# Ledger of designs, part 292: peptides against a protein of PDB entry 7BDX

Target 1, 212 residues: chain A of PDB entry 7BDX
Amino acid sequence: EMGAAACTLLWGVSSSEEVVKAILGGDKALKFFSITGQTMESFVKSLDGDVQELDSDESQFVFALAGIVTNVAAIACGREFLVNSSRVLLDTILQLLGDLKPGQCTKLKVLMLMSLYNVSINLKGLKYISESPGFIPLLWWLLSDPDAEVCLHVLRLVQSVVLEPEVFSKSASEFRSSLPLQRILAMSKSRNPRLQTAAQELLEDLRTLEHN

## One batch from the design tools (peptide; made by RFdiffusion4, then SolubleMPNN)

Design b2_p27_3_s4 (from b2_p27_3, 18 letters changed)
Fold by OpenDDE base, seed 5:
Structure b2_p27_3_s4 (fold): chain B 212 residues (1-212), chain C 212 residues (1-212), chain A 27 residues (1-27)
Amino acid sequence: as target 1 above (212 residues)
Amino acid sequence: as target 1 above (212 residues)
Amino acid sequence: MEERERRLQEESRELQRSLRLAPKLEL
């Protein structure tokens, strides 16, 4: 209980850039983000047995942690910190996204995808994530999720790759060969307007790249 | 571990007035401070058995909680919140200070005394604390502590009472009858310059009040 | 010159991407 409450408050205040700078300017940041990864990993590993109620203090705690990472990654110095000093956390997030089944831990998936998207704003972050082993298969795995918000955030991350020629050129062959075009086309017909728009934009971006 | 790390970061950022306002402006503040009191109480109750190493994650967590309360009480809106909406926490801090033996949990005692001192900056807070059952005996109990920092913060709290005529007048009879004058005189001869000064100032303040 | 131009291009690209930031998750 108390840990979740403290972490939830820390998440709330981490929406401020000045608070993110204060978190990172301290000597505790490295340890905090190291333990964050371990805590998230332990939580995901615990899910294989009991349906931990999504409203548990443990779930709320892990959601708050993922929220903090997202808010840190929303700030330039936070992205730099994560990419330079917390790569293990990024690797953990990528791994956990692969370990979760379709429809499992939707809220956590969304938060983790948002964090990766924010990291991808930094070219070094985008390079690091996109060069991770199994990254492209992971995107397609995640895009198989029945949840529209999960799929939306996957499409946004794919767009982040596609819109960066330096990154896309390295993975272009694998990307084109494995692209779930029919799935993305189905999403472009979604009743969810955000998902529909994101899928349509990505299809347009992909067409533009085929003509160059 | 993770809860202590999150709470420690929250403590660090709570040194900012804007962060305190953000903590209190949320819908989670009441619950957080309620659980804080319970957590501190549970920790102090656990001490009667095992010498919990002062460096434990649990100890660090409780220290960070007490630090957050102190930082909240340092801000005007934080004092108002504690005095109006978190009186149970104040009562808990007073109780825990009574339950701890001389020399036991020195760091926690200091943090709790600092929080009470900060609350006492608000006249309503000072009234509330000083009108608490057994407050004067508690001050003398705490002043028996062998730790100079504990004694310093007790003297500061006593000074806060003595310097407020409206509060002091209500307790003046009990205060004068129970005052450990010899102990305070001994502190005025301390090798600790802060303790020495605080004891000397308090003795001067008391003399001034005897002449009025 | 090349190193400074590269940094400015990176900063410009980051600025452009920063306009697409995921909403800061408020609780």
Scores: peptide ipSAE 0.072, ipTM 0.792, DockQ to the pose 0.043
Fold by OpenDDE base, seed 1:
Parts: sequence; C-alpha cells; structure tokens
Structure b2_p27_3_s4 (fold): chain B 212 residues (1-212), chain C 212 residues (1-212), chain A 27 residues (1-27)
Amino acid sequence: as target 1 above (212 residues)
Amino acid sequence: as target 1 above (212 residues)
Amino acid sequence: MEERERRLQEESRELQRSLRLAPKLEL
C-alpha cells in the first residue's frame, strides 16, 4: 500500500519539468530506473498464473512507475538520460510489450507505448528503439490489440519511424513486406475519432513515401 | 526495495516548495499522509523484537516518509494542511517519540522532532502539539536521550513553547515544576557547539520569563 | 561545421516532434 501511494505521488509531481530535473540531478536516479525495469518485469511475469486484479496495489504501483518513465521521457534531459544511461529499461519495456497478450494490461501497455513514443522524439532514442531486435514484428503484434487506445499509441510510434528518413530507410523493406495494411485501413474507419485520424494520417504518410 | 527508492526520490524533490504545493494540491495527499502514520507506527512496533538493521530497506523507507513530513511542514501551506487535515499523523509522531527508547532509532527521532518543530511555527500547530496529553513529560523523556542531535531538536521545540506566551502560560506551572534544569545546564557545557548554544539560549529565555 | 549543423537539425526536429508529445499524464 504505502509504496504505491508514494510512487503515485511521485508520478503526479513528475509532470513538472523542474521535478524531472531534480530526479535526474540526484545520485539516486540510476538505481531508481534500474529497479523500475526489474519491478515491471516481475509484475508482468506474475500475471500468467493468477489473474491479479487490475486494481491491485501492485498494479497501481507499476502504473505509477510507467507513468514516471513517460513523464521523464517528455523532457529533453529525461530522454537524453534514458537513451544514454538507462537503455536496459528501454529494452525491458520493449520485452514486456511483447510478453503481454492482446487485451492484457491495457493501461500498462498505453503508458509503456507513450514512454517509447516520447523517447522517439530524440533521434538517438528513435534509432535505438527501431534497431532493437524484433521491433517491427512487435509493432504488428501490438496493433492486433482489441483496445483502441493501445492501437492509437502503436500508430503514433509507427508514424515516428515513418517520418524519419534516416530510420525508415534502414527498415523500409521489412516494413513494406509485413505492414498490416488491412488492419490500419480498418482503424481509419474506427468510430473512435482519435484512432481514425491517426490511421488516416499514417496512411497518407505511407503514400507520400511510396511516391518518393 | 522499489518502494524505498521511490519514496526516497519523493523525499528529495519535496525540498522544493512547488513540489510540496503539487503534493497537497492533488486528491491523493490525504490518503498518503494517513498511510504514512500507519507505516511509521508499524515500523516502530517491529523494533522491540528482532533488531532490524538500521540500514534496512524498511528503515530507509520510514526515514524517507519522515523526511517528506518534515519538508511539507517547512512550507506554510504544508503546516496548514497538517494542522487542519492530518492531525492523526501529528498524534502518531508524538506517540512514536514516546515509544522509542533513549538511543533507539536516532535518525527517525531527529526527523520526527524536526517535523514537530516546523509545525510549531504555525501558532495553531504549536497549540495543538503543546496541548497534547503528556507533551511535557514526553519532552523530558526525549531530553534523556544520549544523542546530541536528538537533544538539540528537543531544546528547539521547548524554545518554541517558551517563546509563545499564549502557549507557555497554559503549561507554565507544570513546565516549571518538572523542568530538568540540571540536564539543560549539562547541555550548556556540551562539546557540541550547536547543542551548547541551544541550551544557553533556552536558559536565557527561561530567566527572562521568571522576571516577567 | 557538419556536426554542429546536424545537432541544430536534430534540435529542430526534436522541437517539431515535441509539438506531437504524448500529453503529460497528470494524475
């Protein structure tokens, strides 16, 4: 209980840029983000057996951790820190997104995808994530999720790859050969207006790249 | 481990006034401070049996909690919040200071005493603490501690009572009849210069009150 | 010169991408 409450407060205050700078300027940041990855991994591994209630103290704790990572990645110095000093955490987030089944731990998936999207704002971060083994298959696995918010954040991350020529050129062949075009076209007809718009924009960006 | 790391980061960033305002402006502050008291009480109750290593994750967690309370009490709106909305936490801190033996959990005692001192800056807080049952006997119990830093913070809290006529007048008879004058005089000869000065100042303040 | 121009382009691209930031999850 108390750990979840403290971590949830830390998540809330990490919406401030000055708080993110204070977290990263301290000597404890490296240890915190190292243990964060381990804690999220332990939680995801515990889910395959007993249905941990999504509203458990442990779930709330892990959501707060993922929220902190997202808020840190929303700041330039936070992205630099993650890409330079906490690559293991990024690798863990990518792994956990693969380990979670469609419809499983939707809120956690959304937070992890938001963190990866924010890291992708940094070109070094985008290169690191997109060059990770199995990254393209992982995007398609995640896009099979029945949750519209998961799919929205996957489409945004795909768009971050497509809009960067230096990154897209390296994976363009695999991307074109495996693209779930019918799934993205179905999303462009979604009743969710945010998902509909994101799918339409991505389809337009992809068409522009085929003519170049 | 992770709870202690998160709480320790929250302690570090709560040195900022804006972070304290953000903590208190959220809907989660009441729950956090309620559970804080319970967690500190559970820790102190666990000490009478097995010597929990002072360097344990649990000890570090409780120190961080007490540090957060101290930092909140250092800010005007934080003092107002504690005195108006978290009186149970203040009562818990007073109880735990009584339950701890001389020389036991010195670092925690110092943080709790610092929090009470900061609360005493608010006249409503000073009234609340000083009117608590057994407050004067508690001060003398704490002043029997062999630790110079504990004794320093006790003397500062005693001085806060003595310097406020509206508060001191209510307890002046009990205070004068039970004052460990020989102990304070011994502290005024301490080799610790901070303790020596605090004891001398308090003795001067007490002499001034006897002539009025 | 090239490395400084590359950094300025990266900063400009980062600024443009920052306009597309996932909203900071306030509690």
Scores: peptide ipSAE 0.039, ipTM 0.782, DockQ to the pose 0.044
Fold by OpenDDE base, seed 4:
Structure b2_p27_3_s4 (fold): chain B 212 residues (1-212), chain C 212 residues (1-212), chain A 27 residues (1-27)
Amino acid sequence: as target 1 above (212 residues)
Amino acid sequence: as target 1 above (212 residues)
Amino acid sequence: MEERERRLQEESRELQRSLRLAPKLEL
């Protein structure tokens, strides 16, 4: 209980840039983000046995951790920190997104995808995550999720790759050969307006890249 | 581990007024400070059995909690919040300071005393804690501690009572009859300059009150 | 000149991408 409450408060206040700078300016930041990855991993690994109540203290704790990472990645110095000093956490997030089944831990997936999206704003971060083993298959695995918010955040991350020529050129062949075009086309007709827009924009970006 | 790390970061960033406002501005603040009291109480109650390593994750967690309370109490809105909405936490801190033996959990005592001192800056807070059952005996119990930092923070809290006529007048008879004058005089000769100064100032304040 | 122009282009691209930042979740 107390840990979840403390972490939730830290998540809330980490929406401030100055708080993120304060978190990162201390000698404890490295340890915190290292343990964050381990804690998130431990939680996801525990899901196979017990249907942990999604509203459990442990779930709330992990959501808060993922929220903190997202808020850190929302800031330039936070992105630099994650990419330079906390790559293991990024690797863990990528792994956990792969380990989770479609429809499983939707809120956590959304938060993790938001963190990766924020990391992708930094070219070094985008390069790092896109060069991760199985990254493209992972995107398609996640895009198969029944949840519209998961799919939205996947499409945003895919767009972040597509819009960067240096990154897209390295994976363009694999990307084009494995692109779930029918799934994205279906999303472009979604009743969810955010998902619809994101899918339409991505389809437009992809068309632009085929003509160049 | 992760809870202690999160709470430690929250402690660090709570040194900012804006962070304290953010902590208190949410609907989660009441729950957080309620659980804080319970967690601190649970920790102190666990000490009778196991010599918990003072550097345990649990100890660090409780130190961080006490640090957060101290930082909240350092700000006007934080003092108002504690006195209006978290009186149970203040009662718990007073109780725990009584439950701890001389020389036991010195760092925690210091943090708790610092929080009470900060609360005492608010007249409503000072009235509340000074009207607590056994408050004067508690001050003398704490002033018997072999640790100079504990004694220093007790003297500061005693001074906060003595300097407020509205509060001191209500307890002046009990205060004068139970005052460990010889102990305070010994502290005024301490080799610790901070303790020495605090004891000297308090003795001067007490002399001023006897002549009026 | 090329390295400075490259950094400015990277900063400009990062700035453009930063405009697409996921809204800070105030949850």
Scores: peptide ipSAE 0.123, ipTM 0.793, DockQ to the pose 0.042
Fold by OpenDDE base, seed 2:
Structure b2_p27_3_s4 (fold): chain B 212 residues (1-212), chain C 212 residues (1-212), chain A 27 residues (1-27)
Amino acid sequence: as target 1 above (212 residues)
Amino acid sequence: as target 1 above (212 residues)
Amino acid sequence: MEERERRLQEESRELQRSLRLAPKLEL
């Protein structure tokens, strides 16, 4: 209980740039983000046995951790920190997104995808994530999720790759050969307006890349 | 481990007034400070069985909690919050200070005494603390501590009582009858300059009250 | 292209990408 409450407060205050700078300016940041990855990994590994109540203190704790990572990645110095000093955490997030089954831990997936999206704002972060082994298969695995919010954040991450020629060119062959075009086209017809718009925009971006 | 790391970061950032305002402005504050008191109490109760390593993750967690309370009490709105909405936490801190033996959990005692001192800056906080049952005996119990830093913070709290006539007048008879004058005089000769000064100042304040 | 021009273009691209930031997760 107390750990989840403390982490929840830390998540709330991490919405401030000044707080993110204070977290990163301390000698505790490296240790904290190292343990964060381990804690998230331990939680995901625990799911194969017990249907952990999604509202458990443990779940809330891990959600708060993922929220903190997202808020840190929303700040330029936070992205630089993650990409330079906490790559293992990024690797862990990518791994956990692969380990989670469709429909499993949807809220955590959304938070992790938001963190990766924010990291992708830095070109170095985008390069690092997109050059991760199995990244393209992971995107398609995540697009198989029944959750519209998961799919939305996957499409936003795909768009971040597609809009960066330097990154897209490295994976363009694999991307084109494996693109779940029918799935994205189905999303462009979604009743969810955010998902619909994101799928339409991505399809427009892909058309632009085919003609250039 | 992770809980202690998160709480330690929260402690570090709680040194900012803006962060304290953000903590208190949220709907989580009441719950957090309620659980804080319970967690500190559980920790102190655990000490009677196992010599918990003072450097344990549990100890570090409780120290960070006490540090957060201290930092919240350092801000005017934080004092108002504690005195108006989290009196049970103040009662818990007073109780735990009584339950801890001389030399036991010195670092925690210091942090708790610092929090009470900060609360005492608000006249309402000073009234509340000083009107707590057993407050005067507690001060003398704490002055029996072999630790100079514990004794320093006790003397500062005693001084806050003595310097406020409205508070001191209510307890003046008990205070005068039980005052460990020889102990305070011994502290005024301490090799610790901070303790020495605090004991001297308190003795001067007491002399001023005897002549008025 | 000078290294300075490359950095300025990267900063401009990062600024443009930063406009697409996911909303700070308010609790």
Scores: peptide ipSAE 0.121, ipTM 0.794, DockQ to the pose 0.042

Design b2_p27_4_s1 (from b2_p27_4, 16 letters changed)
Fold by OpenDDE base, seed 3:
Structure b2_p27_4_s1 (fold): chain B 212 residues (1-212), chain C 212 residues (1-212), chain A 27 residues (1-27)
Amino acid sequence: as target 1 above (212 residues)
Amino acid sequence: as target 1 above (212 residues)
Amino acid sequence: SLEEQLQAERERERRAHLEEVRRELES
């Protein structure tokens, strides 16, 4: 309980850029993010066994950790830190996104996807995550999620890749050959306006790339 | 481990006034400080049984909690919050200071005393803690601590009481009758310059009160 | 430098028409 409360407060204040700088300015940042990855991994691994109630203190704690990572990645210095000094955490997030089944831990998936999207604003971060083994299959697997918000953030991450020629060119063949076009087209007709817009924009971007 | 790491980061960033405002601006502050008191109490109660290593994650966690309270109390809005909305935490801190033996958990005692001192800057806070049952005996018991830093912060808290006529007048008789004058005089001869100065200043303040 | 990185990221955002960097708030 206390851990979840403390971590939740840290998540809340991490929305401030100055707080992110303060977190990273300490010698404890490396250790914190290392333990964060391990904790998130342990939690996700525990889900295959006992039905952990999503409302548990443990769940809240892990959500707060993912929130902190997201907010750190929302700041330039935070992205720099994560991409240079905490790659293991990024690898862990990618792995966990692959380990969680569709519909499982939706809120956590959203936060992890948001963190990866934020990291993808950094070109080095985008390169790192996009060159991860199985990255493209992971995107399509995640896009099969029934949750509109998960799908939204997957589409945004896909867009971030597609719109960077230096990155997209490396995976263009695999991307085109495996693209779940019918799924994206279906999302462009979603009643969720954010999902609809994201799918439509991505389809437009993809069409532009076919003509270039 | 993760809880201690998160709480330690929160402690570090709580040195900022804006972070304190952010912590208190959320609806979670009340719950956080309630759980904080309970957690600190549970830890101190556990010390009478198993020799908890002072270097344990649990110890670090509790130190960080006490540090957060100290930093919150260092800010005007934080004092206002603690005195109005978290009196139970203040009561808990007073109790724990009484439960810890001389030389036991020195670092924690220092942080708790610092938090009470910070609260004492608020007149309402000073009134509240000074009117607590057994407050004066507690001060003298704490002043018997072999640690110079504990004694320093006790003397500072005593000074805060003595220099407020509205508060001191209520307890002046008890204070004068129980004052460990010889102990304070000994501290005024300490090799520790901070302790020496604090004891000397307090003795001067006490002499001034005898002539008024 | 961090400033150079920030500028490069802003240029990437502009070029790619990416949405604003997301910050999660506790609901």
Scores: peptide ipSAE 0.115, ipTM 0.830, DockQ to the pose 0.055; fails the geometry check
Fold by OpenDDE base, seed 1:
Structure b2_p27_4_s1 (fold): chain B 212 residues (1-212), chain C 212 residues (1-212), chain A 27 residues (1-27)
Amino acid sequence: as target 1 above (212 residues)
Amino acid sequence: as target 1 above (212 residues)
Amino acid sequence: SLEEQLQAERERERRAHLEEVRRELES
């Protein structure tokens, strides 16, 4: 309980750039982010058995951890830190996103996807995550989620890849051959305006690339 | 382990006034400080049996909690919050300081005493803690500690009482009758320069009050 | 730091169309 409360407060204050800099400027950041990945992995592995209540202290704790990673990745120095010094954490997030089933742990998926999107703002980060084994199949797996917010953040991450020619060119063949076009088209007709807009923009970006 | 790491980071960043304001401006502060007292109490109660290693994750966690309280109390709005909304935590700190034996959990004692000293900067806070049952006997109990840093922070807290006439007048009779003058005089001859100075200053302040 | 600021500016210039996502504590 106390751990969840402390971590939740840390998540809240990490919305500040100065707090992120303070976290990273300390000697304890490496240990913290190393254990973060392990803790999130342990949580996800525990879900296959007993239905952990979504509102458990453990769930809240892991949500806060994922939130902290997202807020760190929202800052330039935070992205640099993650890409240079915490690649294992990024690998863990990618793995966990693959291990979770459609509709499972939606809130955690959203936070993890937000963190990856923020990492993708850094070109080195975008290269690292997009070159990860099974990255493209993972995107399509995640896009099969029934949750609109999960799908929104997947579309945003896909757009980050598409909008960077240096990255997209490396995977263009696989991307085009496996693109769930009908799924994205269905999302472009969603009643959720954010999802609708994101899907429409991505479809426009893809059309522009076919004409180049 | 993860809880201790998160709490330790929160302690580090709480050195900033803006972070303290962010913690207190959120809706989770009350819950956090409520559980903080309970967690510290549980830790102290666990010490009478098995010698918990001073370097345990639990010890580090509790030190971080006490450090957060100290940093919150260092800020004006933090003092107001503690005095108005978290009196139970202050009561718990006073109780735990009484429950700990001389030489036991020195680092925790120092942090708790620092928090009480910071609270004493607020006149309402000083009134609250000084009017607590057994406060004067507690000060003398703590001053019997063999640790110079514990004794230093006790002397500073005593000085906060002595320097406020409105507070001191209420307890002056009990204070004068029970004052461990020989102990304070011994500290004024300490090889520790900080302890020596604090004891000398307190003795001078006490002499000034006898002439008024 | 100055280096962090310069890096942030470079990233913004490169990907001005990408918005940073900060997640505040959902109450």
Scores: peptide ipSAE 0.029, ipTM 0.795, DockQ to the pose 0.058
Fold by OpenDDE base, seed 2:
Structure b2_p27_4_s1 (fold): chain B 212 residues (1-212), chain C 212 residues (1-212), chain A 27 residues (1-27)
Amino acid sequence: as target 1 above (212 residues)
Amino acid sequence: as target 1 above (212 residues)
Amino acid sequence: SLEEQLQAERERERRAHLEEVRRELES
């Protein structure tokens, strides 16, 4: 309980750039983010056995950790830190997103996807994530999720790849050959306005790339 | 491990006034400080059985919690919060200081004493602490500690009481009758310059009160 | 350069979207 409460407070205050700078300026940042990845991995591995209550202290703890990573990645120095010094955490997040089944730990998936999106704001981060083994299959796996918010953040991440020619060119063949176009088209007709807009924008971006 | 790491980071960033305001401005502050007291109490109760390694994750966690309380109490709004909304935590700290044996958990004692001193900066906080049952005996118990840093912070707290006539007058009779004058005099001859100075200053303040 | 300006604009648009996401998580 106390760990989850402390992590939750840390998550809340990490919304501040100054707090992120303070976290990263300390000698404990590397260790913290290393343990963060391990903790998240341990949590996801525990799901195959016990239906841990989504509202458990453990779930809240991992949720807060993912929130902290997201807030750190929202700041330029935080992205630089993650991409330069905590790549294992990024690898872990990518792995966990693959390990989680559709509909499983939706809130955690959203936060992890938000963190990856934030990392993708930096070209170096985008390159690193997109060059990860199985990245394209992972995107399509995640896009099969029944949750609209998960799909929204997947589409945003896909858009980040598509909008960067240097990154897209490296995976363009695989991307085009495996693109779940029908799924994205279905999302463009979603009743969820955010998902609808994101799918429409991505389809427009894809059309632009086919004509250029 | 992760809980201790998160709490340690939270402690580090809580040195900022803005972070303390952010912690207190949230709806989670009350719960956090309630659980903090319980966690600290549970830790101290666990000491009677297992010589928990002073460097254990649990010890580090409790140390960080005490540090957070100290940092919160260092700020005016934090003191107001503690005295108005988290009195149970203050009561817990006073109790734990009494429950710990001389030489036991010295680092924790120091942080707890620092937090009480910071609370005592506010007259309302000083009144609350000094009116706690067994406060005067507690001061003398703590002053028997072999650790110079513990004794230093006890003397600082005693000085805060002595320098406030409104508070001192209420306990003056008990204070005078139980004052370990020989112990304080011995501290005024300490090789530790900080302890020496604090003891000398307190003795001067006591002399001033006897003549007025 | 025009490319640096376009990159800076894209970064601003992305930042604006990030600020929205932060507010949604705090709510």
Scores: peptide ipSAE 0.021, ipTM 0.770, DockQ to the pose 0.054
Fold by OpenDDE base, seed 4:
Structure b2_p27_4_s1 (fold): chain B 212 residues (1-212), chain C 212 residues (1-212), chain A 27 residues (1-27)
Amino acid sequence: as target 1 above (212 residues)
Amino acid sequence: as target 1 above (212 residues)
Amino acid sequence: SLEEQLQAERERERRAHLEEVRRELES
């Protein structure tokens, strides 16, 4: 309980850039983010056995951790830190997103996807995650999720890849051959306006790339 | 481990006034500080059985919690919050300071004393803690500690009481009758310059009060 | 340099129209 409460408060205050700088400016940051990855991994691995109540202290703790990572990645220095010093955490997030089944731990998926999206703002981060083994299949796995918010954040991440020619060119063949076009088209007609817009924009970006 | 790391980071960033305001501005603050008291209490109660390694994750967690309370109490709005909304935590800190033996959990004692000192800056806080049952005996119990830093922070808290006539007048008889003058005099000759100065200043303040 | 890296990132952000996502605590 106390750990979850502390982590939740840390998540809340980490919305501030100055707080993120303070977190990263200390010698404790590396250890914290290393343990974060391990903790998130342990949580996800525990899901197969016990239907952990989604509102458990453990779940809230992991949500807060993912939220902290997201907020760190929302800042330039935080992105640099994650990409340079906490690659294992990024690898873990990618792995966990693959380990979770469609509809499983939706909130956690959203937070992890938000963190990866933020990391993708940095070209080095984008290169790192996009060069991860199974990255493209992972995107499509996640895009199969029934949750509109998960799908939204996947589309945003896909767009981040598509909008960077240097990255997209390296995976363009695999991307084009495996693109779930029908799924994205269906999302472009979604009743969820955010999902609809994201899908439409991505489709437009993809069309632009085919003509060049 | 993760909880201790999170709490440690929260402690570090709570040195900022803006972070304290952010902590207190949310609906989570009351719960957090209520659980803080319980966690600290549980830790201290566990000490009788297991020589918990002072460097255990649990110890670090509790140190971080005490540090957070100290940093919150260092700010005017934080003091107001503690005195108005988290009196149970203050009561717990006072109780725990009494439950700990001389030389036991020195670092925790220091942090708790620092928090109480900060609370004592607020007149309402000073009144509250000084009117606590057994407060004066508690001060002398703590002043018997072999650790110079514990004694230093006790002297600072005693000075905070002595320097407030409205508070001191209510307990002056008990204070004068139980004052460990020889102990304070010994501290005024300490090789520790901070302890020496604090004891000297307190002795001067006490002399001034006897002449008025 | 770090400054050059930050400038390159800003240019990428501008070009890609990428916006940072901060997650607030759900009340």
Scores: peptide ipSAE 0.104, ipTM 0.810, DockQ to the pose 0.055

